# Peptides against a protein of PDB entry 4N78: the designs that were tried, part 118

Target 1, 186 residues: chain A of PDB entry 4N78
Amino acid sequence: HFQVICRLLGYQGIAVVMEELLKVVKSLLQGTILQYVKTLMEVMPKICRLPRHEYGSPGILEFFHHQLKDIVEYAELKTVCFQNLREVGNAILFCLLIEQSLSLEEVCDLLHAAPFQNILPRVHVKEGERLDAKMKRLESKYAPLHLVPLIERLGTPQQIAIAREGDLLTKERLCCGLSMFEVILT
Target 2, 155 residues: chain B of PDB entry 4N78
Amino acid sequence: MAELQMLLEEEIPGGRRALFDSYTNLERVADYCENNYIQSADKQRALEETKAYTTQSLASVAYLINTLANNVLQMLDIQASQLRRMESSINHISQTVDIHKEKVARREIGILTTNKNTSRTHKIIAPANLERPVRYIRKPIDYTILDDIGHGVKW

## One batch from the design tools (peptide; made by RFdiffusion4, then SolubleMPNN)

Design b2_p16_5_s1 (from b2_p16_5, 7 letters changed)
Fold by OpenDDE base, seed 2:
Structure b2_p16_5_s1 (fold): chain B 186 residues (1-186), chain C 155 residues (1-155), chain A 16 residues (1-16)
Amino acid sequence: as target 1 above (186 residues)
Amino acid sequence: as target 2 above (155 residues)
Amino acid sequence: EVVPEFPPAPFEIKKV
């Protein structure tokens, strides 16, 4: 599903969605969640000491339940605050999954473009074969597919310009060195 | 442009008219040859005249058809060339627009990105001093401390 | 193949 969304939205659509999600998250964090956190801090016990181990696990649980009774009974916390936190969490997960899906798509695009851009995979060399000879052979095999040099030779000036720009755009992808998710976490 | 216009407005219509006129003329020639053969005392001469007219008429019609066909082919070639030029222009415009859109989109999404900190795998500089693995001396858990808490059923 | 030279003009029916 996320792959389809990435394909449908493209870079521009993804950017718009991400920006809006960031706004929503910011609004939730700075608004309702912050207010609840402040309220929770006010109702938190000033001194909560660890009960003695002699009370056993049930006794310790009851102790903490009693100490946190005001927090647990805070109805708005359960209905509103936790929902907002869920929304924030979902937004973050959505952003992560979109970025991952986009990265996969970009990698596929790069792989498809590679033969046309003189990007050769590292060939596994069997024992006894010279890596250089194999690479040279591979280069020679794919040389006719190099798009920019081909167009520079046969194309019009306009076609050459477009080909160069297209080549640059094809090479420069987000997955090569950029992260959206890191910005979201900041 | 001038050549195409000449073909469309003058040469091809003119050729069609000429061909139509030739049809009418063929009918007249046929009538003449028939009448001449019937009325002529010298049948052999009349036959030779008919042969001459037949040859001339067929050659003329063939020429007219060939000329018209060539003009039509030339017209089609010019039109095909024009279409190819238009297609090329449209493609260039389309590609230019796509590149522009892509650049705009990339700028927009770029604002939402930061450089991946390639965590240079800090070469775990093996600490020069291999801190001797602190021998984890497993102190045996003295379970005797629990002996007093359990109401063990004295068998 | 000798392209038969077609007469240059449509035949004028000589009014006989």
Scores: peptide ipSAE 0.047, ipTM 0.692, DockQ to the pose 0.006; fails the geometry check
Fold by OpenDDE base, seed 3:
Structure b2_p16_5_s1 (fold): chain B 186 residues (1-186), chain C 155 residues (1-155), chain A 16 residues (1-16)
Amino acid sequence: as target 1 above (186 residues)
Amino acid sequence: as target 2 above (155 residues)
Amino acid sequence: EVVPEFPPAPFEIKKV
């Protein structure tokens, strides 16, 4: 599903969705969640001592239940605050999954473009074969597919410019060193 | 442009007029030949004259048709070439627009990104110059991540 | 006189 979403939205759509999600998350964090946290801090026991082990597990549980009674009985915490936290969590997960899916799509695009851009994969060398010879053979095999040099030779100045720009855009991908998720976590 | 204009405005209309005139002339020649044959005391001579006119007229009409056809074909070729050039121009514009849109999209998403290798100091370094191409730190893309998804070209 | 297959000009009808 996330792969399909990435394909459908593209960079522009993903950017818009991410920006809106960030706004929502910011609003939730700075608004309702912050207010609930402040309220919780006010009702939090000022002194919570560890009960003596002599009270046993039931007594200790009852002690903490009593200390947190006001928090547990705060109905809005369960309904509103936890829901908002869920929304924030979902937004974060969404961003993570979108980034992962986008990275996969970008890598696929790079792989597909590689033969046309003189980007050769690392070839597995069998025992006894020289890597250099194999690479040279590979270069020769894909030389006719080099798009930019081909257009530079046969194309108009406008075509050459477009080809170079297209080549650059193809090479420059987020997966090459950029992270959206890190920005979301900040 | 001048050649196409000449074809459209002068040569082809002229050829059509010439062909129409030849039609009228053929009728006149036919009438002449008929009358000449009827009135001539020497029927053999009249027949030979008719044959000569027939041959000449057919040859001339054939020439006119051929010339007109060639002019029409030439016109079509020029028009086709113009259309191809126009198509090429439109394609260039379209590609330029698409590239521009892509650059804009990348700038927008780029604002939401940070370099993966940047040290733990969470400074949201907003890329200063909006116009600078997103400097991708070219870490070699580990293509092995896709080994499980793609029918790996078994080299 | 071999009439060319494609004469250079249309034939002129001699006014009878």
Scores: peptide ipSAE 0.047, ipTM 0.677, DockQ to the pose 0.006
Fold by OpenDDE base, seed 5:
Order: structure tokens, then sequence, then C-alpha cells
Structure b2_p16_5_s1 (fold): chain B 186 residues (1-186), chain C 155 residues (1-155), chain A 16 residues (1-16)
């Protein structure tokens, strides 16, 4: 589903969606969540000592449950605050999944374009074969597919300009060194 | 453009008119040849004259058809070339617009990105000693042990 | 009787 979304939206659509999600997250964090956190800080027990280890894990849990009873029973926390936190979480996950899907699409595009852009993979050299000879053979094999040089030779100045710009846009992708998700986390 | 206009307005209509006139002339020549043969005392001479007119008329018509056909073909070639040029221009504009849109899109998404920090996340070496989950022996919590700690200050 | 004139043929038809 996310791959389809990425294909349909493209960079422009993804940017718009991400921007709107960031606005929503910001609104939730600075608004309702912040207010609830402040309220929770006010009702938080001022002194919470570790219960004796003799109570065991269940006793310790009950102790903390009792100390936090007012927080747990706070109805608005469950209905509003937790829901807002879920929304924030979902937004973050959405951004992550979109970025991952976009990266996959970009890698595929790069791979498809590579033969036309004189980007050749390093060929595995079997024992006894010269790497240089194989690479030269590959270069020779794909030389006729080099789009920009071909257009530079046969095309109009306008076509050449478009081809060069298109080539640059094809090579430069977010997956090569940029992360949206890291920006969301900061 | 001038050549195409000349073909459309002068050469092709002119060729069509010439063919039509030739058709009319063919009928006149046929009538002449028939009457000449009937009225002539020298039938052999009349026949030779008819053969000459037939040959000339066929050659003329063939020439007119060929000329007209070539002019029509030339017209079509010029029009096809014009269409190809227009198509090329439209494609150029379309590609320019697409590139521009892509650049805008990339700028917009770019502001939402930062450089990937290739920090070698050190393998969080899980401490080898996974402390054996202490079997939670549910010892019944003897709550009587709590009886001595609760200084219930009756206010 | 006016013999109609045809446009000149582009090639001379050799009298066979």
Amino acid sequence: as target 1 above (186 residues)
Amino acid sequence: as target 2 above (155 residues)
Amino acid sequence: EVVPEFPPAPFEIKKV
C-alpha cells in the first residue's frame, strides 16, 4: 500500500502529506499533550520511594498502582491524551513507512536508469579473469545506451539541455544521503 | 509555408482543372477521329492520324496525372513535416514543464530532509548474561507484613 | 474542325 501511495503522490504529494502530518503532530504535542503532561506532573506523587523488596514483584506493582491511582483513574487521560499519543505514534510510523517505500522506489529508479547513465555495477570476477577486461567489455556493451552523449551528438541544443537536466534529476535521489524521518525525530 | 500555399491554391487545383479539360478534349479527339475516318477517301492515312492522336493524348494524360500525384505527395510531406515540428515543440514544452515541476517538488521535500548520519550504531552487545528470568514464584503476598508499617494516624 | 491541343508529353514516344 505504501509503495502505491509513493507512486501516486510522487515527491510533491509526499511533501504535502508530510508537511501536514508535521503540523498535526506539532499541534498535538504543543496543545493537548503538553497540557495533560503538565496536569500529570502536578498530580504525580512528590515522594515515591522504592517499596521493600520483600513485597516481591506483585507487591511492588500494587504499590505503584496505588501511588498512581489518581493518574490511572483520570478518565481524560485515557480518552484524550492516549488517543493523541496514538495519533502522534501513527503519524511517525506513517512517515517512516513512506520514507522506506520511497527509498525503495528511488533505488529501483536508479537501477533502471543506470545502464543509460554509464553507471555500471562492479562485476564479480571469477578466478583467472581480469577485472579490467570485464569492465571494459561491459562499458563497450552499454556504450550505445548512454543517453546524454547520444543526445549531445544527435539532438538540438534544447534537447541537450533537457537531457542533462533530466540526467541530473535522475541521479540525485533522497535515498542517496537524505532522511526525512530524522527530521521528524528532531 | 509559401510552397505549401502554392501547392494548395495553385498547383493542385490547376492540375485538377487540366485533367478535366483533357477529359473534354479526349471526347473531341475521338469524335474527330471517327468522323475523319468515315469521310476520308484515304482510310490508311486516317487510321495513322488516329493512332498518332491516341498516343499523344495518352502520354499527355499520363503526364498530367503524374504531375498532380507528385504535387499531392509533396503537399502531404510538407504537412507531415510541419506536424512533426509542432509535435517536437510541444514535447519540448512538456518536458520543460515536467522538469520544473520536479525541481519544485524536490525543493519542497528537501526542506523536510537532513543528511543521513551514518553513525556506526555500535552493536548494542546484549549483555551475554541474560540473567535467567528469575522464575516469578508467585508467593502469596502475605499482607500481614504490612500491618506493622501502617501508622494510621487517626486525625 | 479545330483539333484539340494536348499539353506536351514529357517524353517523346518513339514511333514503333
Scores: peptide ipSAE 0.043, ipTM 0.691, DockQ to the pose 0.005
Fold by OpenDDE base, seed 4:
Structure b2_p16_5_s1 (fold): chain B 186 residues (1-186), chain C 155 residues (1-155), chain A 16 residues (1-16)
Amino acid sequence: as target 1 above (186 residues)
Amino acid sequence: as target 2 above (155 residues)
Amino acid sequence: EVVPEFPPAPFEIKKV
């Protein structure tokens, strides 16, 4: 689903969606969630001492349940606050999954374009083969597929310009060093 | 443009008119030949004259048809060439626009991105100054990142 | 009766 969304929206659509999601998250965090957090801080027991270990795990749990009873019984916390937190969580997950999906699509594009852009795969040298000879052979094999040099030789100035721009756009992808998710987390 | 205009406005219409006139003339010649043969005391001479007119008329019509056909073909070739040129121009413009749109889109999404911290410490470095346009530092594309992704053709 | 004239063919029609 996320792959389809990425393909459908493209960079522009993804940017718009991400920007709007960030606005929504910001609004939720600075608005309702902040208010509930402030309220919770006010009702939080000022002094909560660790009970003696002699009470055992059940006794300790009961102690904390009693201390936090007002918070646990706060109905609006379960309905409104948790819902807003769920929405924020979903938004974050959405952004993560979109970025991952986009990265996969970009990687696929890069891999598909590689033979045409003079990007050679790492050659595994079998025992006894000279790395240099194998690389030269590989270079020679793929040399005719290099699109930009081919167009530079045979194409019009306009075609050359478009080819160069297209090549650049194909090479420059977010997955190569940029992260949206890091921005979302800040 | 001048050649196409001449073909469209003068040569092809002229050829069509000539063929129409030839059609009318063929009927007249046929009538003449029939009457001449019936009325002539020398049937052999009349027959030879009819043969001459038949040969001349057929040759003329064939020539006119061929000329007109060639002119039409030439016209179509010129038009096809013009269409191809227009298509090429439109494609060029379309590609230019698409590239531009893509660049704009990438700038927009780029604003929502930060450089991946290579540092192992997942320090969520809050970009200190939200306001600084993250200068899209063109980092050289390290394609080695792709080595682990995909069905690596084990070469 | 005026015999209609056909435009001359640019090629010589060999009398067969």
Scores: peptide ipSAE 0.043, ipTM 0.683, DockQ to the pose 0.006

Design b2_p16_5_s2 (from b2_p16_5, 8 letters changed)
Fold by OpenDDE base, seed 4:
Structure b2_p16_5_s2 (fold): chain B 186 residues (1-186), chain C 155 residues (1-155), chain A 16 residues (1-16)
Amino acid sequence: as target 1 above (186 residues)
Amino acid sequence: as target 2 above (155 residues)
Amino acid sequence: EVVPEFPEAPFEIKKV
């Protein structure tokens, strides 16, 4: 589903969706969630000492349950605050999954374009083969596929310009060094 | 443009009219030949005259058809060439527009991106200054990232 | 009876 969304929206559509999601997240965090956090801070026990280990795990749990009883019983926390947190979480997950899907699409595009852009795969050298010879062979094999040099030789100035721009756009991908998710987390 | 116009407005219509006139003339010649043969005391002469008219008329019609056909073909070739040129122009414009749109889109999404922190520590370093629009810095593409992705064509 | 004239073909009609 996310792959399809990425394909349909493209960079522009993804940017718009991400921007809107960021606005929503910001609104939730600075609004309702912040207010609930403030309220929670007010009802939090000022002093919560670690109970003695002699009480055992059940006793310790009961102690903390008692100390946090007011928070646990706060009905609005369960209904409203947790819902807002869920929405924020979903938004974050959505952004992550979109970025991952986009990265996959970009990688696929790069891989498909590689033979046409003078990007040679790492050659696995079998025992006894010279790396240099194999590389030269690969270069020779793919040389006719290099699109930009081909168009530069045979094309019009306009075609050359378009080819160069297209080549650049094909090479420059977000997955090569940029992250949207890191921006969302900040 | 002038040649195409001449073909469309003068040569092809003229050729069609000539063929139509020839059709009418063929009927007249046939009638003449028939009557002449019936009325003539010298049937051999009448036959020779008919042969002459038949040969002349067929040659003329053949020539007219050939000329018209060639003119139509020429017209079609010119039109095809014009369409190809137009298509090429449209394609160039379309590609230019698409590239521009893509650049704009990339700028927009670029605003929402930051450099991948290569530092092992997943510390979400909140950029201290939230306010500065993260300038999209074009980093050189490291394709080594692709080495682990895909069915390694074991060459 | 006026014999209709056909345009002359630019090629020689070989008398058969």
Scores: peptide ipSAE 0.039, ipTM 0.683, DockQ to the pose 0.006
Fold by OpenDDE base, seed 3:
Structure b2_p16_5_s2 (fold): chain B 186 residues (1-186), chain C 155 residues (1-155), chain A 16 residues (1-16)
Amino acid sequence: as target 1 above (186 residues)
Amino acid sequence: as target 2 above (155 residues)
Amino acid sequence: EVVPEFPEAPFEIKKV
C-alpha cells in the first residue's frame, strides 16, 4: 500500500502529507498530551517508597494500587490521552514506512535509468578473465543507450538542455543521502 | 509562410478556375468540332481537326489536373510540417513545465530532509574476493505491523 | 518518359 501511495503522491504529495502530519503531531504533543502529562505529574505521589518485603506480593501490589489510585481512576487518560498517543505513533510509523517505500522506488528508478546514464554494474569475472576487458565490452554494448550523448549529437539545443536537466533529476534522489525520518524525530 | 499563402490564395484557386474554364472551353470546342464536321465539305479534314483538338484538350486538362494536384499536395506537406513544428514547440513547453514542477516538488520535500550522517564507517576493506553482488533482495515491507496499531483498522 | 510539356496556352479557340 505504501508503495502505491508513494507512486500516486510523488515528491510533492509526500511532502504535503508529511508536513500536515508533522503539524498534527506537534498539535497533539503540545496540546492534549502535554496537558495530560502535567495533570499526571500533579497527581503523582511525591514520595513513593518501596514497601517492606514483609507485606508480601499482595500487600505490595495493594500499596502501589493505592499510590496510583488517582491515576487509575482517571478515565480520560485511557480514552483521550492514549488515543492521542496512538495517533502520534501511527503518524510516526506512517512517515517511516513512506520513507522506506520511497527509497525502494527511487532505487528501482535509478537501476532502470542506469543503462541510459552510463552507469554499469560491476560484472562478475570468472577466473582467467580480465575485469577491464569485460567492462569495456559492457560499455560498448550499452554505449548506444546513452541518452544525453545521443541527444547532444542529434537534438536541438533546447532538447539538449532538457535532456541534461532530466538526467540530473534522475540521478538526484533522496535515497542517495537524505533522510526524512530523522527530521520527524527532531 | 509566403509559399503556403501563395498556394492557398493564388495557385490552388487559380488552378481551380483554370480547370473550370477548361470545362467551358471543352464544351465550346466540342460544339465547334460538331458544327465544323457538319458544315465541312471535306469530312476527313474536319475529322482530323477534331482529333487534334481532342488530343490537345485532353492533354491540357490532364496538365491542369496534375498541376493542381501537385499544388494541393505541396500545400498539405507544408501544413503538415508546420503542425509538426508546432507540436515540437508544445512538447518542449510541456517538458519544461514538467521539469519545473519536479524541481519545485524536490525543493519542498528537501525541506523535510536532512543529510544522513554517513558515519565514517571503517572502510570495510572489501575482501579481494568480489562477493557476488548480493542481489538486493527487496524485503517487502510488512505493512501488517500497522494492522494492530492505533485505531485497529485492519488494512 | 518525357512528360509532354502540355502547352500552358489556354485553348485559343480560333474564333471561327
Scores: peptide ipSAE 0.042, ipTM 0.684, DockQ to the pose 0.006
Fold by OpenDDE base, seed 2:
Structure b2_p16_5_s2 (fold): chain B 186 residues (1-186), chain C 155 residues (1-155), chain A 16 residues (1-16)
Amino acid sequence: as target 1 above (186 residues)
Amino acid sequence: as target 2 above (155 residues)
Amino acid sequence: EVVPEFPEAPFEIKKV
């Protein structure tokens, strides 16, 4: 599903969705969630000492339940605050999954473009074969597919310009060094 | 442009008219040859004249058809070339627009990105001093200390 | 290339 969304929206659509989600998250965090956190801090017991271990796990649980009774019984916390936190969590997860899906799509694009851009994979060298010879052979094999040099030789000036720009845009992808999710977490 | 216009407006219509006229002329020539053969006392001469007219007429028609066909082919070639040029222009415009859109999209999404902290694989510089693995001496947990606390059923 | 012109057959159109 996320892959389809990425394909449908493209860079522009993803950017718009991410921006709107960030606005929503910011609004939730700075508004409702912040207010509830402040309220919770006010209602939180000033002195919460650890009960003696002699009370056992049930006794300790009961103690904390009693100390936090006002917080647990706070109806708005359960209905509104937790829902908002869920929404924030979902938004974060959505952003993560979108970025992952986009990265996969970009990697696929890069892999498909690689033969046309003189990007050669590392070849596994078996014992006794020279890496240099294999690489030269591979380079020679794919040399006719190099798009920019081909167009520079056969194309019009306008075609050459477009090919160069297209080549640059194809090489420069987010997955190569940029992260959206890291921005969301800050 | 001038050549195409000349072909469309003058040469091809002119060729078509010429063929139509030739059709009419062929009918007239046929009638003439028939009448001449019937009325002539010298049948051999009349036949030779008919052969000459037939040969000339066929050659003329063949020439007219060939000329018209070549003009039509030339017209089509010019039109095909124009279409190819138009297609190329459209493609260039389309590609330019796509590149522009992509650049705009990249600027927009770029605002939402930061550089991946390539955690420099800190070369775990193996500390030169192999800190001797602190021998974790597992002190056996003496569980006998718990024997006195439990109301265990003295079997 | 001289377009062979049909020899003008002397069509005396007899005005019927």
Scores: peptide ipSAE 0.040, ipTM 0.691, DockQ to the pose 0.005; fails the geometry check
Fold by OpenDDE base, seed 5:
Structure b2_p16_5_s2 (fold): chain B 186 residues (1-186), chain C 155 residues (1-155), chain A 16 residues (1-16)
Amino acid sequence: as target 1 above (186 residues)
Amino acid sequence: as target 2 above (155 residues)
Amino acid sequence: EVVPEFPEAPFEIKKV
């Protein structure tokens, strides 16, 4: 599903969605959630000491449950605050999954473009074979597919310019060193 | 441009008119040949004359059709070339626009990105004034509910 | 009766 969303939205659509999600998250955190947190801090017990171990696990649990009873019974906390926290969590997860899906798409694009951009894969060399010889064979095999040099030889100046720009755009991808999710967490 | 204009305005219309005139003339020749054959005392001569007119008319019509066809083909070739040039221009513009749109899109998403090697921790800045104060009424805690659990602490 | 004139063909027609 996320892959399809990435394909449909593209960079522009993803950017818009993420920006809006960030706004929503910010509004939730700085608004309702912050207010509830402040309220909760005010109503927290001033003195909450560890009960004696003689009460056992059930007694200790009941003790803390009793101390926090007012907080637990706070209806607005359950209905509004926890819901908002879920929304924030979902937004964060959505952004993460979108970024991961986008990265996969970008990697696929890079791999598909590689033969046309004179980017050769790392070749596994068997024992006894010279790496240089294998690389030369690969270079010779893919040389006719190098798009930019081909267009530079056969194309118009305008086509050459477009090809170079397209080549650059193909090579420069977010997955090469950029993260959106880190920005979201920040 | 001058060649295409000449083909469209003069050569092709002229050829079509000539062909139409030939059609009319063929009917006249046919009528002539028929009447000549009927009226002629020398049927063999009339037949030979008919053959001659038939050959001449067919040759002429064939020539007119061929000339017209060649002119139409030439016109179509010129138009096809013009269309190809237009297509090339449109494609160039389209590609330029697409590249531009992609650059804009990448700039926009780029604003939302940071280097993976740099962990930036953003602190949430709390607003100074809360618009919607959450009211919480604290009830006194009754610890007597715990009296049955454990040894109890006498305060 | 005036016989209509046809334009001359640029090719030789072999009389069969």
Scores: peptide ipSAE 0.040, ipTM 0.686, DockQ to the pose 0.006

